Peptides against a protein of PDB entry 4BOS. Designs and how they scored, part 110

Target 1, 163 residues: chain A of PDB entry 4BOS
Amino acid sequence: PVLTRTVVPADNSCLFTSVYYVVEGGVLNPACAPEMRRLIAQIVASDPDFYSEAILGKTNQEYCDWIKRDDTWGGAIEISILSKFYQCEICVVDTQTVRIDRFGEDAGYTKRVLLIYDGIHYDPLQRNFPDPDTPPLTIFSSNDDIVLVQALELADEARRRRQ
Target 2, 163 residues: chain A of PDB entry 4BOS as posed
Amino acid sequence: PVLTRTVVPADNSALFTSVYYVVEGGVLNPACAPEMRRLIAQIVASDPDFYSEAILGKTNQEYCDWIKRDDTWGGAIEISILSKFYQCEICVVDTQTVRIDRFGEDAGYTKRVLLIYDGIHYDPLQRNFPDPDTPPLTIFSSNDDIVLVQALELADEARRRRQ

## One batch from the design tools (peptide; made by RFdiffusion4, then SolubleMPNN)

Design b1_p23_7_s1
Fold by OpenDDE base, seed 1:
Structure b1_p23_7_s1 (fold): chain B 163 residues (1-163), chain A 23 residues (1-23)
Amino acid sequence: as target 1 above (163 residues)
Amino acid sequence: SAAARAAAIAAARALEAARAAAA
């Protein structure tokens, strides 16, 4: 089994597409972003006292308007929210630093998903099996440390290739 | 859902704490 990346469109919604891909077991749907953006905006708007300017970097209303745009990027805030929403650890391996940022690691989730990030683009990761009849795996055990090692190796190779 | 919203709030709090710790 080999950990590989599936390149998703670089259309400013790559984070949402990538998250959707992994949490849905390998379903590529580049059209998923509008609904996911609205979901996040709805959650944020529901608690303007908590989702403060200190957390968002802008007012609650400004953030909601911003995240609903089709040309704005999601980041750590959105990943954190999506981790809790989907009840899974989201692990992001950064090709620039060859480090893994883990979101939801303290929540006690039994499953984790992996993304690869190069500073401007997110792609989903999956484990491919030699048997063509065995579908790729995108949802891993939160105890699977091997996949984290493989992700780091993949990121290191990507860095070397400047990919 | 209400559970999702509560989880999102908890996530945001954790992120805020992490940012503060990293500062």
Scores: peptide ipSAE 0.023, ipTM 0.613, DockQ to the pose 0.029
Fold by OpenDDE base, seed 2:
Structure b1_p23_7_s1 (fold): chain B 163 residues (1-163), chain A 23 residues (1-23)
Amino acid sequence: as target 1 above (163 residues)
Amino acid sequence: SAAARAAAIAAARALEAARAAAA
């Protein structure tokens, strides 16, 4: 079992494409972004008291308009929202720092998914199996600490390649 | 899938409507 990276397009929507890939079990669909942007905006709009200007850095309405643009980048806020929506921990391994940022780690989710981030671009991670008839795994147990170690190793190797 | 995404959006909208009604 090897953890590998699937490179998605660098089209301003790589976060959404990557999240969609892992939560859907390995489905690459770069056209998913508009609907996912609407999903984020809808969730934010549904709770203006929680998703306040202090949290968003702009008014609730301004954020919703902003995130629905086709050229705006998703980040930590969107990851947090998607973690809650999909009821899973989203682990982002950063190749610049070789650290994992865990979103939803205190929510008690039984599942986790993994992304790799280089400072500007997100890609999804998957576990490949030796048996060619066994499809890659993108949804892991939240108790699977081995996958986190493998993610760190992958990030460290990626960093060395860019050094 | 597109259908799954559409369903997710619909669910989010329903949640918004419910929250608005309860507020």
Scores: peptide ipSAE 0.022, ipTM 0.570, DockQ to the pose 0.018; fails the geometry check
Fold by OpenDDE base, seed 3:
Structure b1_p23_7_s1 (fold): chain B 163 residues (1-163), chain A 23 residues (1-23)
Amino acid sequence: as target 1 above (163 residues)
Amino acid sequence: SAAARAAAIAAARALEAARAAAA
């Protein structure tokens, strides 16, 4: 088994596309972003006490309007929200630093998904199997630390290749 | 708790800010 990346469109919604890909078991849908943006906005709007200006950097309403725009980029806040929503750990391996940032690692989730990040672009990661008839795996056990090692190796190789 | 959740989100935001500063 080998960990590989699926390159998604380099648009302002690559985070959403990548998350959707991994949590849906390998479904590439670049058109998923508007719905996911609305989902995040709905979650944020539902709890203005928690999602305060101190957390969001803007008012709750301003954030909701902002994140629903087609040209705004998601980040750590959105990843955190999506981790909680999908009840899975989201692991982001950074090719610039060859480090893994784990979102939801202390939540006790049984599932783990992986993204690769180059500083501006997110791509999803998947495990391919020797048997071509066995579909790639995108949802891993939270106990599968081997996949984290493989992700670091993949990121290191990407850094070496300047990608 | 709400406080724990807020701390987690704040930490994630700080991480994002650190990445932006280092990039």
Scores: peptide ipSAE 0.023, ipTM 0.599, DockQ to the pose 0.039
Fold by OpenDDE base, seed 5:
Structure b1_p23_7_s1 (fold): chain B 163 residues (1-163), chain A 23 residues (1-23)
Amino acid sequence: as target 1 above (163 residues)
Amino acid sequence: SAAARAAAIAAARALEAARAAAA
């Protein structure tokens, strides 16, 4: 089995597209972003005490209006929310640092999904199997640490290609 | 789509209810 990335469009919604891809088992839908942005905004709006101005860097209402724009970037806040929403650990391997940031790691989820991040763009990761009749896997056991090793290897290779 | 948006809003409300119950 080999871990590979699927390159999604380099638009401002790559995080949402990537998350949708992995949690839906490998479905590429670049049009999913508006609804996912609305989902994020709804969750943030529902808890203004938790999602405070200190956390958001702007008022709760300003953030909700901002994230619903089609040209604004998602980040750690959105990943955290999506991890909780989909009840899975979201692991982001950073090609600049060759490290994995794990969102939801202490929540006790049984599943994990993986993204690769280069400091600007997010892509989803999938495991390809030697058997061509076996579809790629995007949802892993949270006990599958082999996939984390493979993600680090993939990130390290990406770094070497840039240098 | 409008249908997808409606579904997302419904799901978000369900999550909100779960958060409220756990708080």
Scores: peptide ipSAE 0.021, ipTM 0.581, DockQ to the pose 0.021

Design b1_p23_7_s2
Fold by OpenDDE base, seed 3:
Structure b1_p23_7_s2 (fold): chain B 163 residues (1-163), chain A 23 residues (1-23)
Amino acid sequence: as target 1 above (163 residues)
Amino acid sequence: SAAARAAAIAAARAAEEARRRAL
């Protein structure tokens, strides 16, 4: 089995598309972003004590309005929220540094999903199997360290290609 | 704990702020 990248549209919603892809088992839906933005805003608005200005970097209301725009970028705070919502670890392998940032790693989740990030764009990762009749896997055990090694290898290859 | 969760989110925010500055 090999870990591969599915290229999603290079729009400002690539994070949401990528997360949706992996948590839904490999469903590519570029139209998912508006609802996922609303989901984030709903979660943030529901707990202003936790999602304070100190956490968000802006007022709760300002953040909710901002994230619901169609031209704003998802990032680490959104990944953290989505990790909690989907109850899974979200691992982001960075092709510029060949490092993995793990979100939700201390929450005790049994599942992990993987994204690849190049500094501006997110794509989802999946495991392909030798049997062509076996569909790709996007949800892994949080104890599966092999997939993390494979993600680093994939990122290193991507970095070398851009040199 | 709530404090641990807050610290984790604060760290995530800092990472995102760094990302946003680079975009």
Scores: peptide ipSAE 0.030, ipTM 0.634, DockQ to the pose 0.036
Fold by OpenDDE base, seed 1:
Structure b1_p23_7_s2 (fold): chain B 163 residues (1-163), chain A 23 residues (1-23)
Amino acid sequence: as target 1 above (163 residues)
Amino acid sequence: SAAARAAAIAAARAAEEARRRAL
């Protein structure tokens, strides 16, 4: 059992594609982004008191229009929203710093999914098994600390390859 | 508007419930 990455297209929607992949159990669907962008905008628009200019860096309406564009990047705000929507912890391992940012860590979710981030691009992570008849695992127990160690090892290897 | 926000919240809840049934 080893943790690996699946490279998704670098089409400005890699975050959405990566999240969809892991929460759907390993389904690669680059066409999912428009719907997910609309979902984000809908949730942001629904709560202007929480999603304020202080949080968004722009007005609520401006952000909603911006995130629905096909050429804008998702980030921490989108990950936080998707964590809540899918009711799972989203762990992002950063290859530049070899650190894991955990979204939804204090929400009491029983499940976690993992992404790898290099500063501009997101990819999904999965656990592969030696048995070819056993499909890769993308949804882990929130108590599975081994997968976090494996994610850090994977990020460290990625960093060394850039040196 | 308040009505638009209420509709958006309701739609998000319905989508979440549908997701829970599918997964």
Scores: peptide ipSAE 0.028, ipTM 0.643, DockQ to the pose 0.021
Fold by OpenDDE base, seed 2:
Structure b1_p23_7_s2 (fold): chain B 163 residues (1-163), chain A 23 residues (1-23)
Amino acid sequence: as target 1 above (163 residues)
Amino acid sequence: SAAARAAAIAAARAAEEARRRAL
Protein backbone atom coordinates (compact mmCIF):
# COMPACT_ATOMS: atom_id res chain seq x y z
CA PRO B 1 0.00 0.00 0.00
CA VAL B 2 1.17 3.50 -0.92
CA LEU B 3 0.09 6.81 0.57
CA THR B 4 -0.68 9.31 -2.19
CA ARG B 5 -1.84 12.89 -2.60
CA THR B 6 -4.98 13.88 -4.49
CA VAL B 7 -4.61 17.44 -5.75
CA VAL B 8 -7.76 19.49 -5.19
CA PRO B 9 -8.40 22.89 -6.79
CA ALA B 10 -6.21 25.70 -5.50
CA ASP B 11 -9.18 27.84 -4.59
CA ASN B 12 -10.01 29.55 -1.31
CA SER B 13 -11.82 26.43 -0.07
CA CYS B 14 -9.12 23.76 -0.41
CA LEU B 15 -9.26 22.93 3.32
CA PHE B 16 -12.98 22.19 3.20
CA THR B 17 -12.70 20.23 -0.04
CA SER B 18 -9.83 18.19 1.42
CA VAL B 19 -11.61 17.42 4.69
CA TYR B 20 -14.79 16.46 2.86
CA TYR B 21 -12.78 14.14 0.61
CA VAL B 22 -11.17 12.18 3.44
CA VAL B 23 -14.17 11.96 5.81
CA GLU B 24 -16.49 10.85 2.99
CA GLY B 25 -14.15 8.06 1.91
CA GLY B 26 -12.60 9.69 -1.15
CA VAL B 27 -15.33 11.82 -2.68
CA LEU B 28 -14.01 14.86 -4.54
CA ASN B 29 -16.62 17.61 -4.39
CA PRO B 30 -15.26 21.16 -4.82
CA ALA B 31 -18.83 22.43 -4.39
CA CYS B 32 -19.00 21.21 -0.78
CA ALA B 33 -17.42 24.35 0.68
CA PRO B 34 -20.49 26.58 1.13
CA GLU B 35 -22.25 23.99 3.28
CA MET B 36 -19.12 23.23 5.30
CA ARG B 37 -18.57 26.94 5.90
CA ARG B 38 -22.16 27.18 7.11
CA LEU B 39 -21.59 24.19 9.39
CA ILE B 40 -18.61 25.91 11.01
CA ALA B 41 -20.56 29.14 11.42
CA GLN B 42 -23.50 27.27 12.95
CA ILE B 43 -21.28 25.59 15.54
CA VAL B 44 -19.48 28.83 16.43
CA ALA B 45 -22.73 30.79 16.66
CA SER B 46 -24.18 28.17 19.03
CA ASP B 47 -21.88 29.29 21.85
CA PRO B 48 -20.85 32.94 21.62
CA ASP B 49 -19.59 32.94 25.21
CA PHE B 50 -17.08 30.16 24.60
CA TYR B 51 -16.09 31.09 21.06
CA SER B 52 -14.66 34.36 22.31
CA GLU B 53 -12.82 37.11 20.48
CA ALA B 54 -9.63 35.82 22.10
CA ILE B 55 -10.06 32.52 20.25
CA LEU B 56 -11.51 33.85 16.99
CA GLY B 57 -9.51 37.05 16.59
CA LYS B 58 -12.80 38.84 15.91
CA THR B 59 -16.29 38.89 17.44
CA ASN B 60 -18.39 35.75 17.16
CA GLN B 61 -20.76 37.39 14.69
CA GLU B 62 -17.92 38.84 12.61
CA TYR B 63 -16.27 35.43 12.44
CA CYS B 64 -19.47 33.73 11.32
CA ASP B 65 -19.96 36.28 8.56
CA TRP B 66 -16.30 36.01 7.58
CA ILE B 67 -16.07 32.21 7.39
CA LYS B 68 -19.20 32.03 5.22
CA ARG B 69 -17.52 34.14 2.52
CA ASP B 70 -16.29 32.10 -0.43
CA ASP B 71 -12.90 33.87 -0.48
CA THR B 72 -11.71 33.27 3.10
CA TRP B 73 -9.31 30.52 4.15
CA GLY B 74 -9.78 27.93 6.87
CA GLY B 75 -7.10 27.08 9.40
CA ALA B 76 -6.44 25.46 12.76
CA ILE B 77 -9.70 26.63 14.37
CA GLU B 78 -11.80 25.21 11.54
CA ILE B 79 -9.84 21.93 11.53
CA SER B 80 -10.40 21.51 15.27
CA ILE B 81 -14.13 22.10 14.90
CA LEU B 82 -14.37 19.66 12.00
CA SER B 83 -12.38 17.07 13.96
CA LYS B 84 -14.98 17.21 16.72
CA PHE B 85 -17.91 17.23 14.31
CA TYR B 86 -16.71 14.18 12.37
CA GLN B 87 -15.38 12.48 15.52
CA CYS B 88 -11.95 11.79 14.07
CA GLU B 89 -8.36 12.90 14.50
CA ILE B 90 -7.23 15.17 11.66
CA CYS B 91 -3.50 14.94 10.99
CA VAL B 92 -1.88 17.65 8.86
CA VAL B 93 1.59 16.97 7.50
CA ASP B 94 3.47 20.18 6.68
CA THR B 95 5.85 19.99 3.71
CA GLN B 96 7.76 23.09 4.79
CA THR B 97 8.73 21.72 8.21
CA VAL B 98 8.19 17.95 7.70
CA ARG B 99 6.07 17.85 10.84
CA ILE B 100 2.60 16.56 11.63
CA ASP B 101 0.08 18.68 13.49
CA ARG B 102 -2.52 16.47 15.12
CA PHE B 103 -6.00 17.83 15.83
CA GLY B 104 -8.24 15.88 18.19
CA GLU B 105 -5.39 13.72 19.47
CA ASP B 106 -6.62 13.88 23.09
CA ALA B 107 -10.27 13.11 22.32
CA GLY B 108 -9.93 9.32 22.19
CA TYR B 109 -11.17 8.95 18.61
CA THR B 110 -10.70 5.58 16.93
CA LYS B 111 -10.33 7.12 13.46
CA ARG B 112 -7.84 9.48 11.82
CA VAL B 113 -7.64 11.22 8.45
CA LEU B 114 -4.69 12.95 6.82
CA LEU B 115 -4.09 16.17 4.93
CA ILE B 116 -0.91 17.57 3.39
CA TYR B 117 -0.19 21.29 3.71
CA ASP B 118 2.46 23.48 2.06
CA GLY B 119 1.84 26.68 4.03
CA ILE B 120 -0.96 27.85 1.75
CA HIS B 121 -2.72 24.89 0.12
CA TYR B 122 -4.33 21.75 1.60
CA ASP B 123 -4.69 18.42 -0.20
CA PRO B 124 -6.11 15.10 1.03
CA LEU B 125 -4.07 11.92 1.45
CA GLN B 126 -5.19 8.38 0.68
CA ARG B 127 -3.81 4.84 0.79
CA ASN B 128 -3.83 3.05 -2.56
CA PHE B 129 -3.86 -0.73 -2.78
CA PRO B 130 -2.29 -3.05 -5.36
CA ASP B 131 -5.68 -4.59 -6.14
CA PRO B 132 -7.33 -2.19 -8.62
CA ASP B 133 -10.76 -3.30 -7.40
CA THR B 134 -10.01 -2.18 -3.84
CA PRO B 135 -10.87 1.50 -3.45
CA PRO B 136 -8.39 3.87 -1.79
CA LEU B 137 -8.59 4.24 1.99
CA THR B 138 -8.92 7.70 3.53
CA ILE B 139 -10.01 6.78 7.07
CA PHE B 140 -7.36 5.08 9.20
CA SER B 141 -7.17 3.62 12.68
CA SER B 142 -5.94 6.10 15.27
CA ASN B 143 -3.48 3.35 16.24
CA ASP B 144 -2.01 3.24 12.71
CA ASP B 145 1.20 5.18 13.20
CA ILE B 146 2.68 3.67 10.04
CA VAL B 147 0.50 6.01 8.00
CA LEU B 148 2.04 8.95 9.89
CA VAL B 149 5.53 7.74 8.97
CA GLN B 150 4.41 7.43 5.35
CA ALA B 151 3.00 10.96 5.48
CA LEU B 152 6.33 12.30 6.76
CA GLU B 153 8.14 10.49 3.96
CA LEU B 154 5.77 12.03 1.44
CA ALA B 155 6.33 15.48 2.91
CA ASP B 156 10.11 15.06 2.88
CA GLU B 157 10.00 14.05 -0.77
CA ALA B 158 7.87 17.09 -1.58
CA ARG B 159 10.32 19.34 0.25
CA ARG B 160 13.27 17.91 -1.68
CA ARG B 161 11.48 18.50 -4.99
CA ARG B 162 11.14 22.21 -4.20
CA GLN B 163 14.87 22.53 -3.39
CA SER A 1 -29.90 22.29 22.18
CA ALA A 2 -27.91 21.06 25.15
CA ALA A 3 -26.16 18.54 22.93
CA ALA A 4 -25.23 21.21 20.40
CA ARG A 5 -23.85 23.43 23.14
CA ALA A 6 -21.80 20.60 24.62
CA ALA A 7 -20.35 19.85 21.20
CA ALA A 8 -19.55 23.52 20.67
CA ILE A 9 -17.76 23.75 24.01
CA ALA A 10 -15.65 20.70 23.27
CA ALA A 11 -14.84 22.04 19.81
CA ALA A 12 -13.88 25.45 21.17
CA ARG A 13 -11.49 23.93 23.70
CA ALA A 14 -9.85 21.86 20.98
CA ALA A 15 -9.64 24.90 18.71
CA GLU A 16 -7.96 27.01 21.36
CA GLU A 17 -5.42 24.30 22.11
CA ALA A 18 -4.69 23.77 18.42
CA ARG A 19 -4.28 27.49 17.87
CA ARG A 20 -1.71 27.68 20.67
CA ARG A 21 0.24 24.75 19.23
CA ALA A 22 0.23 26.30 15.78
CA LEU A 23 1.78 29.56 17.06
Scores: peptide ipSAE 0.033, ipTM 0.666, DockQ to the pose 0.030
Fold by OpenDDE base, seed 5:
Structure b1_p23_7_s2 (fold): chain B 163 residues (1-163), chain A 23 residues (1-23)
Amino acid sequence: as target 1 above (163 residues)
Amino acid sequence: SAAARAAAIAAARAAEEARRRAL
């Protein structure tokens, strides 16, 4: 089995597209972003005491209006929210640092999904099997640390190719 | 609902923690 990258469009919604891909078992839907943006905004709007200006860098209302735009980028805050929403660990391997940032690692989730990040763009990762009749896997056991090693190897290779 | 609020609170806390680690 080999861990591979599926390149999604380099648009402003690559995070949402990538998350949707992995949590839905490998469904590429670049049109998923508007609904996911609205979901984030709804969650943020639900508790302005916690989603404060100190966290958001803008008022709660301003953030909600901002994240619903089709040209704004999601990041760590959105990943954390989506991790909780989908009840899975989201692991992001960074090709610049060759490290994995784990979101939801202390929540006790049984499942994890993986993204690869180059500093500006997110792509989903999947495990391909030697048997062509076996579909790629995007949802892993949270105990599967081998996939994390494979993700690091993939990131390291990507870094070497850039150098 | 109370459940929805609880979920939002949990998400907010996780987001704050992630922000601290990422920044």
Scores: peptide ipSAE 0.033, ipTM 0.664, DockQ to the pose 0.029

Design b1_p23_7_s3
Fold by OpenDDE base, seed 4:
Parts: sequence; C-alpha cells; structure tokens
Structure b1_p23_7_s3 (fold): chain B 163 residues (1-163), chain A 23 residues (1-23)
Amino acid sequence: as target 1 above (163 residues)
Amino acid sequence: SAAARAAAIAAAEAAEAARAAAL
C-alpha cells in the first residue's frame, strides 16, 4: 500500500475541498465549500464565549462574515472546528518543514485523516492498494502510525523537488 | 441575539447527527 496525494483545485477553498474528500471516503467535490463555510460560521456564532475575539483574531460576527466569503482561506481555526465536528483527528503534513501538525489528537478520536500543506495549498492524502478492486482509503485508525511515516516521506520528497 | 444563537445550535446539532451517521 502506498500513500498518495490527490490534487484539488488551487482555489481559495482547497482546505474545505480536501477535508471533504478525506472525511467522505475519497469524494472530490469542489462545490462543497460554501456549505462547509456556512457550517463553520454557524458553529462559531453559536458559542461566542468559546469562539472569542482572542481565538478568532476578529469579532465573532466579523469572523462569520469573513469565513463565508468565497475568497478567504481556511487555516488552523477551521481545521480545529472541522476536527471537532467530524469527530476525527486531522493530521496536516507540512512540506516546508516536514512535520505533522495534529488537530484533535487529545480528544480521544478513533479515526484520523491526512492532508498535505505547502504553505499556501492543501491537498488530501489517500492510501492506494495493489488490488485495483480495493478502493483507496482516506480514513485511518488513530493507532495507524505507518500512515504518518508515509506522510513524512511524501513531504520529504516534495521538499527535495523544490530545491 | 439569543434567538439566533439557539437556532444556530439546533442547526449544528442536526448537522452533527447526520455527519455521525455517515462516518
């Protein structure tokens, strides 16, 4: 089995497309972003005490209006919210640093999904199998450390290519 | 408003239930 990258469109919604891809078992839907943005805004608006200006970097209302725009980028805050919503660990391997940032690792989730990030763009990761009749896997056990090693290998290769 | 917050919570909970069934 080999971990591979699926390239999603380099639009302002690549994070949402990538998360949707992995949590839905490998479904590429670039049109998913508007609803995911609305979902995040709805969750944030529902708890202004937790999602404070200190956390958001802007007022709760300003954030909600901002994230619902189709030209704003998602980041760590959105990943944290999506991890909690989907009840899974979201692991992001960074090709610039060759490190994995883990979101939701202390929540006790039994599942994890993986993204690859280059500083401006997110793509989803999947495990391919030799048997063509076995579909790629995007949702892994939180105990599967092999997939994390493979993600680091992909990031290391990507960094070498940029040099 | 309190009403808007309540509506947002209810909608989020419904979406969460649907998500949990899909995963």
Scores: peptide ipSAE 0.021, ipTM 0.598, DockQ to the pose 0.021
Fold by OpenDDE base, seed 1:
Structure b1_p23_7_s3 (fold): chain B 163 residues (1-163), chain A 23 residues (1-23)
Amino acid sequence: as target 1 above (163 residues)
Amino acid sequence: SAAARAAAIAAAEAAEAARAAAL
């Protein structure tokens, strides 16, 4: 089995497209962003005490309006929210630092999904199998540390290619 | 508003139920 990167469109919604891809088992849907943006806004609006201006960098209402725009980018806050919503660990391997940021690590989730991030763009990761009849895997056990090693290998290779 | 918050919570809960069936 080999961990591979699926390149999604380099648009302002790459995070949402990538998350959707992995949590849906490998479905590429670049049109998923509006609904996911609204979902995040709904979650943020539902808990203004937690999602405060200190966390959001703007008022709760301003954030909700901002994230629902079609030209705004998601980041760590959105990943954290999506991890909680989908009840899975979201592991982001950074090609600039060759490190994995784990969102939801302490939540006790049984599932993990993986993204690769280059400082601007997010792409989903999947495990391909030699058997062509076996579809790629995007949802892993939270105990599968081999996939994390493979993700780091991909990041290291990406970094070497940039040098 | 409190009403808007309640609506947002309800919508999020409905979405949660839908996604739980998919994962």
Scores: peptide ipSAE 0.023, ipTM 0.602, DockQ to the pose 0.022
Fold by OpenDDE base, seed 5:
Structure b1_p23_7_s3 (fold): chain B 163 residues (1-163), chain A 23 residues (1-23)
Amino acid sequence: as target 1 above (163 residues)
Amino acid sequence: SAAARAAAIAAAEAAEAARAAAL
């Protein structure tokens, strides 16, 4: 079994496309972003006490209008929300630092998904199997630490290629 | 408003139900 990345479009919605890919078991749908952006906005709007200007860097309403634009980037706030929504740990391996940022780590989720991030772009990660009839795996056990090791190896290799 | 929040929560819950079937 080998951990690999699937390159998604660099269209400002790569985070949403990548998350959708992994939580749906490997379905590439670049058109998923508008609905996911709306979902984020709905969740943020539903709790203005928690999603305050201090957290968002702008008013709740301004953020909701902003995130629904097709050219604005998702980040840590959106990942946190999506982790909670999908009830899974979202692990982001950073190729610049070769570190994994784990969202939802302390929530007790039984599942984890993985993204790779280079400081600009998000891509989904999947485990490929030697049996061609076995589809790639994108949803892992939260106890599967081997996949985290493989993600770090993948990130380290990516870093070396840039040097 | 409270009404707007309620509507947003309801929409999220519907999406959650669909998500739960997929994961």
Scores: peptide ipSAE 0.023, ipTM 0.608, DockQ to the pose 0.022
Fold by OpenDDE base, seed 3:
Structure b1_p23_7_s3 (fold): chain B 163 residues (1-163), chain A 23 residues (1-23)
Amino acid sequence: as target 1 above (163 residues)
Amino acid sequence: SAAARAAAIAAAEAAEAARAAAL
């Protein structure tokens, strides 16, 4: 089995598209972003004590209005929120550093999903199988460390191609 | 407002239930 990258549109919603892809088992839906932005805003608005100005860098209401805009980018705070919402570890392999940032690692989730990040753009990762009738896998066991090794290999190859 | 927070919580909980059924 080979871990591969599915390229999603290089827009300001690539994080949301990528997360949606992996948590939905490989469904590419570039139109998912507005609803995911709303979801994040609802979660943030629901707990203004936790999602404080200190954490958000702006007031709770300002953040909610900001994240619902079509032209704002998702980042670490959004990944953290989505990890909690989908109850899965979100592993982001960085092609510039060849490192994996693991969101939700300490939460005890049984599942993990993987994204690849080049410093600007997010794409989802999937495991392809030799049997063409077996669909790609996007949701892995949180104990599957082989997939993390494969992600690092994929990131290293991507880095090499840019040299 | 408290009402707005309650509505947001309810919406998030409904979304969570839908997610749990889908994953």
Scores: peptide ipSAE 0.021, ipTM 0.596, DockQ to the pose 0.021

Design b1_p23_7_s4
Fold by OpenDDE base, seed 4:
Structure b1_p23_7_s4 (fold): chain B 163 residues (1-163), chain A 23 residues (1-23)
Amino acid sequence: as target 1 above (163 residues)
Amino acid sequence: AAAARAAAIAERAALEAARAAAL
């Protein structure tokens, strides 16, 4: 099995497209972003005491309006929220540092998904199998640390290509 | 109640730290 990257559009919504891809088992839907943005906004709006200005960098209402724009980028806050919503660990491998940032790692989730990040763009990762009749895997056991090693290898190769 | 409050504070701190990492 080989871990591979699926390049999604660089349309300001790559994080949402990438998360949707992995949590839905490999479904590429670039049109998913507006609804995912709204989902995040609804979650944030539901708990203004938790999602404070200190966390959001703006008022709760301002953030909700901002994240629903089609030209604003998702980041760590959005990943954290989506991890909780989908009840899975979201692991992001950074090609600039060749490090993995894990979201939801202490929540006791049984599943993990993986993204690759280059500083501006997110793409989803999937495991391809030698058997062409076996579909790629995007949802892994939270005990599958081999996939994390493979993600680091993939990121390291990406970094080498840019040097 | 005290334990729940402590857990909520810890979760907020983790979220803030994640934001600061600027992913």
Scores: peptide ipSAE 0.024, ipTM 0.583, DockQ to the pose 0.024
Fold by OpenDDE base, seed 5:
Structure b1_p23_7_s4 (fold): chain B 163 residues (1-163), chain A 23 residues (1-23)
Amino acid sequence: as target 1 above (163 residues)
Amino acid sequence: AAAARAAAIAERAALEAARAAAL
């Protein structure tokens, strides 16, 4: 089994497309972003005490209006919200630093998904199997630390190709 | 409950730290 990168469109919604891909088991839908942006805004609006200005960097209402724009880029806040919504750990391997940021690691989820990030673009990761009849895996056990090692190796290789 | 509040505070702190690290 090999961990591989699936390149999604390089638009301002690559994070949403990538998350959707992995949590839905390998479904590529670049049109998913508007609904996911609305979902995030709805969640944030529902708990203004938790999603405070200190966390959001702007008022709750301003954030909701901002994230629903089609030209704003998602980041750590959006990943954390999506982790909670989909009830899974989201692991992001950074090709610039060759490090993994884990979102939802303290929530006790049994599943994890993986993204690769190069500083401006997100892509989903999947495990391919040698048997062509076995579909790629995008949802892993939260106890599968081997996949994290494989993700780091993939990121290191990507970094070396650019430097 | 007190336990639920403590968990929420911990989650908030983690979220805030993650944002600061990513920006």
Scores: peptide ipSAE 0.024, ipTM 0.581, DockQ to the pose 0.025
Fold by OpenDDE base, seed 3:
Structure b1_p23_7_s4 (fold): chain B 163 residues (1-163), chain A 23 residues (1-23)
Amino acid sequence: as target 1 above (163 residues)
Amino acid sequence: AAAARAAAIAERAALEAARAAAL
């Protein structure tokens, strides 16, 4: 089995497209972003006491308006929210630092998904199997640390290519 | 109630820490 990258469109919504891809088992839908943005806004708006200005860096309403714009980028807070919503770890391997940032790692989720990040763009990761008739896997056991090693290897290779 | 409150505080702290982390 080999971990590979699926390149999604380099638009302002690559995070949402990538998350959607992995949590839906490998469904590429570049048009999913408006729904994903609205989902996040709805979650944030539903609990202003939890999603406070201290967490959001802006008022609850300001954040909701901001995230629903089609030209704003998702980041760590959005990944955290999506991890909680989908009840899975979201692991992001960074090609600049060759490190993995794990979101939801302390929540006791049984599943994890993986993204690769280059500083501006997110792409989803998947495991391909030698049997061509076996579809790629995007949802892994949270105990599968081999996939994390493979993600680091993939990031290291990407970094070497940019040297 | 006390356990639920403690869990909520811990979850909030984790979310705040995640926001503070670069990504």
Scores: peptide ipSAE 0.024, ipTM 0.571, DockQ to the pose 0.023
Fold by OpenDDE base, seed 1:
Structure b1_p23_7_s4 (fold): chain B 163 residues (1-163), chain A 23 residues (1-23)
Amino acid sequence: as target 1 above (163 residues)
Amino acid sequence: AAAARAAAIAERAALEAARAAAL
């Protein structure tokens, strides 16, 4: 089994497309972003005391209006929210630093998904199997440390190519 | 109740740190 990246469009919504891909088992849906943006806004709006200006960098209402725009970028706060919503650990391997940032690592989730990030763009990761008839896996056990090693290997290879 | 509050505080701190790291 080998871990590979699926390149998604380099648009303002690459994070949402990537998350959707992995949590839905490998479904590429470039049109998923508006719905995911609305989902995040709904979650944020539901708890203005928790999702405060200190977390959001703007008022709750301003954030909700902002994130629903099709030209605003998702980042760590959106990943954190999506991790909580989908009840899975979201692991982001950074090709610039060759480190994995783990969102939801202390929540006790049994599942994890993986993204690769280059400082600008997000892509989803998947495990391909030798049997061509076996579909790729995007949802892993939170105990699967091999997939994290493989993600770091991908990031290290990307880093070496840039040097 | 105490456990729930502690969890909420920890999660808030993590979210704030995540936002700061992304800037």
Scores: peptide ipSAE 0.024, ipTM 0.582, DockQ to the pose 0.025

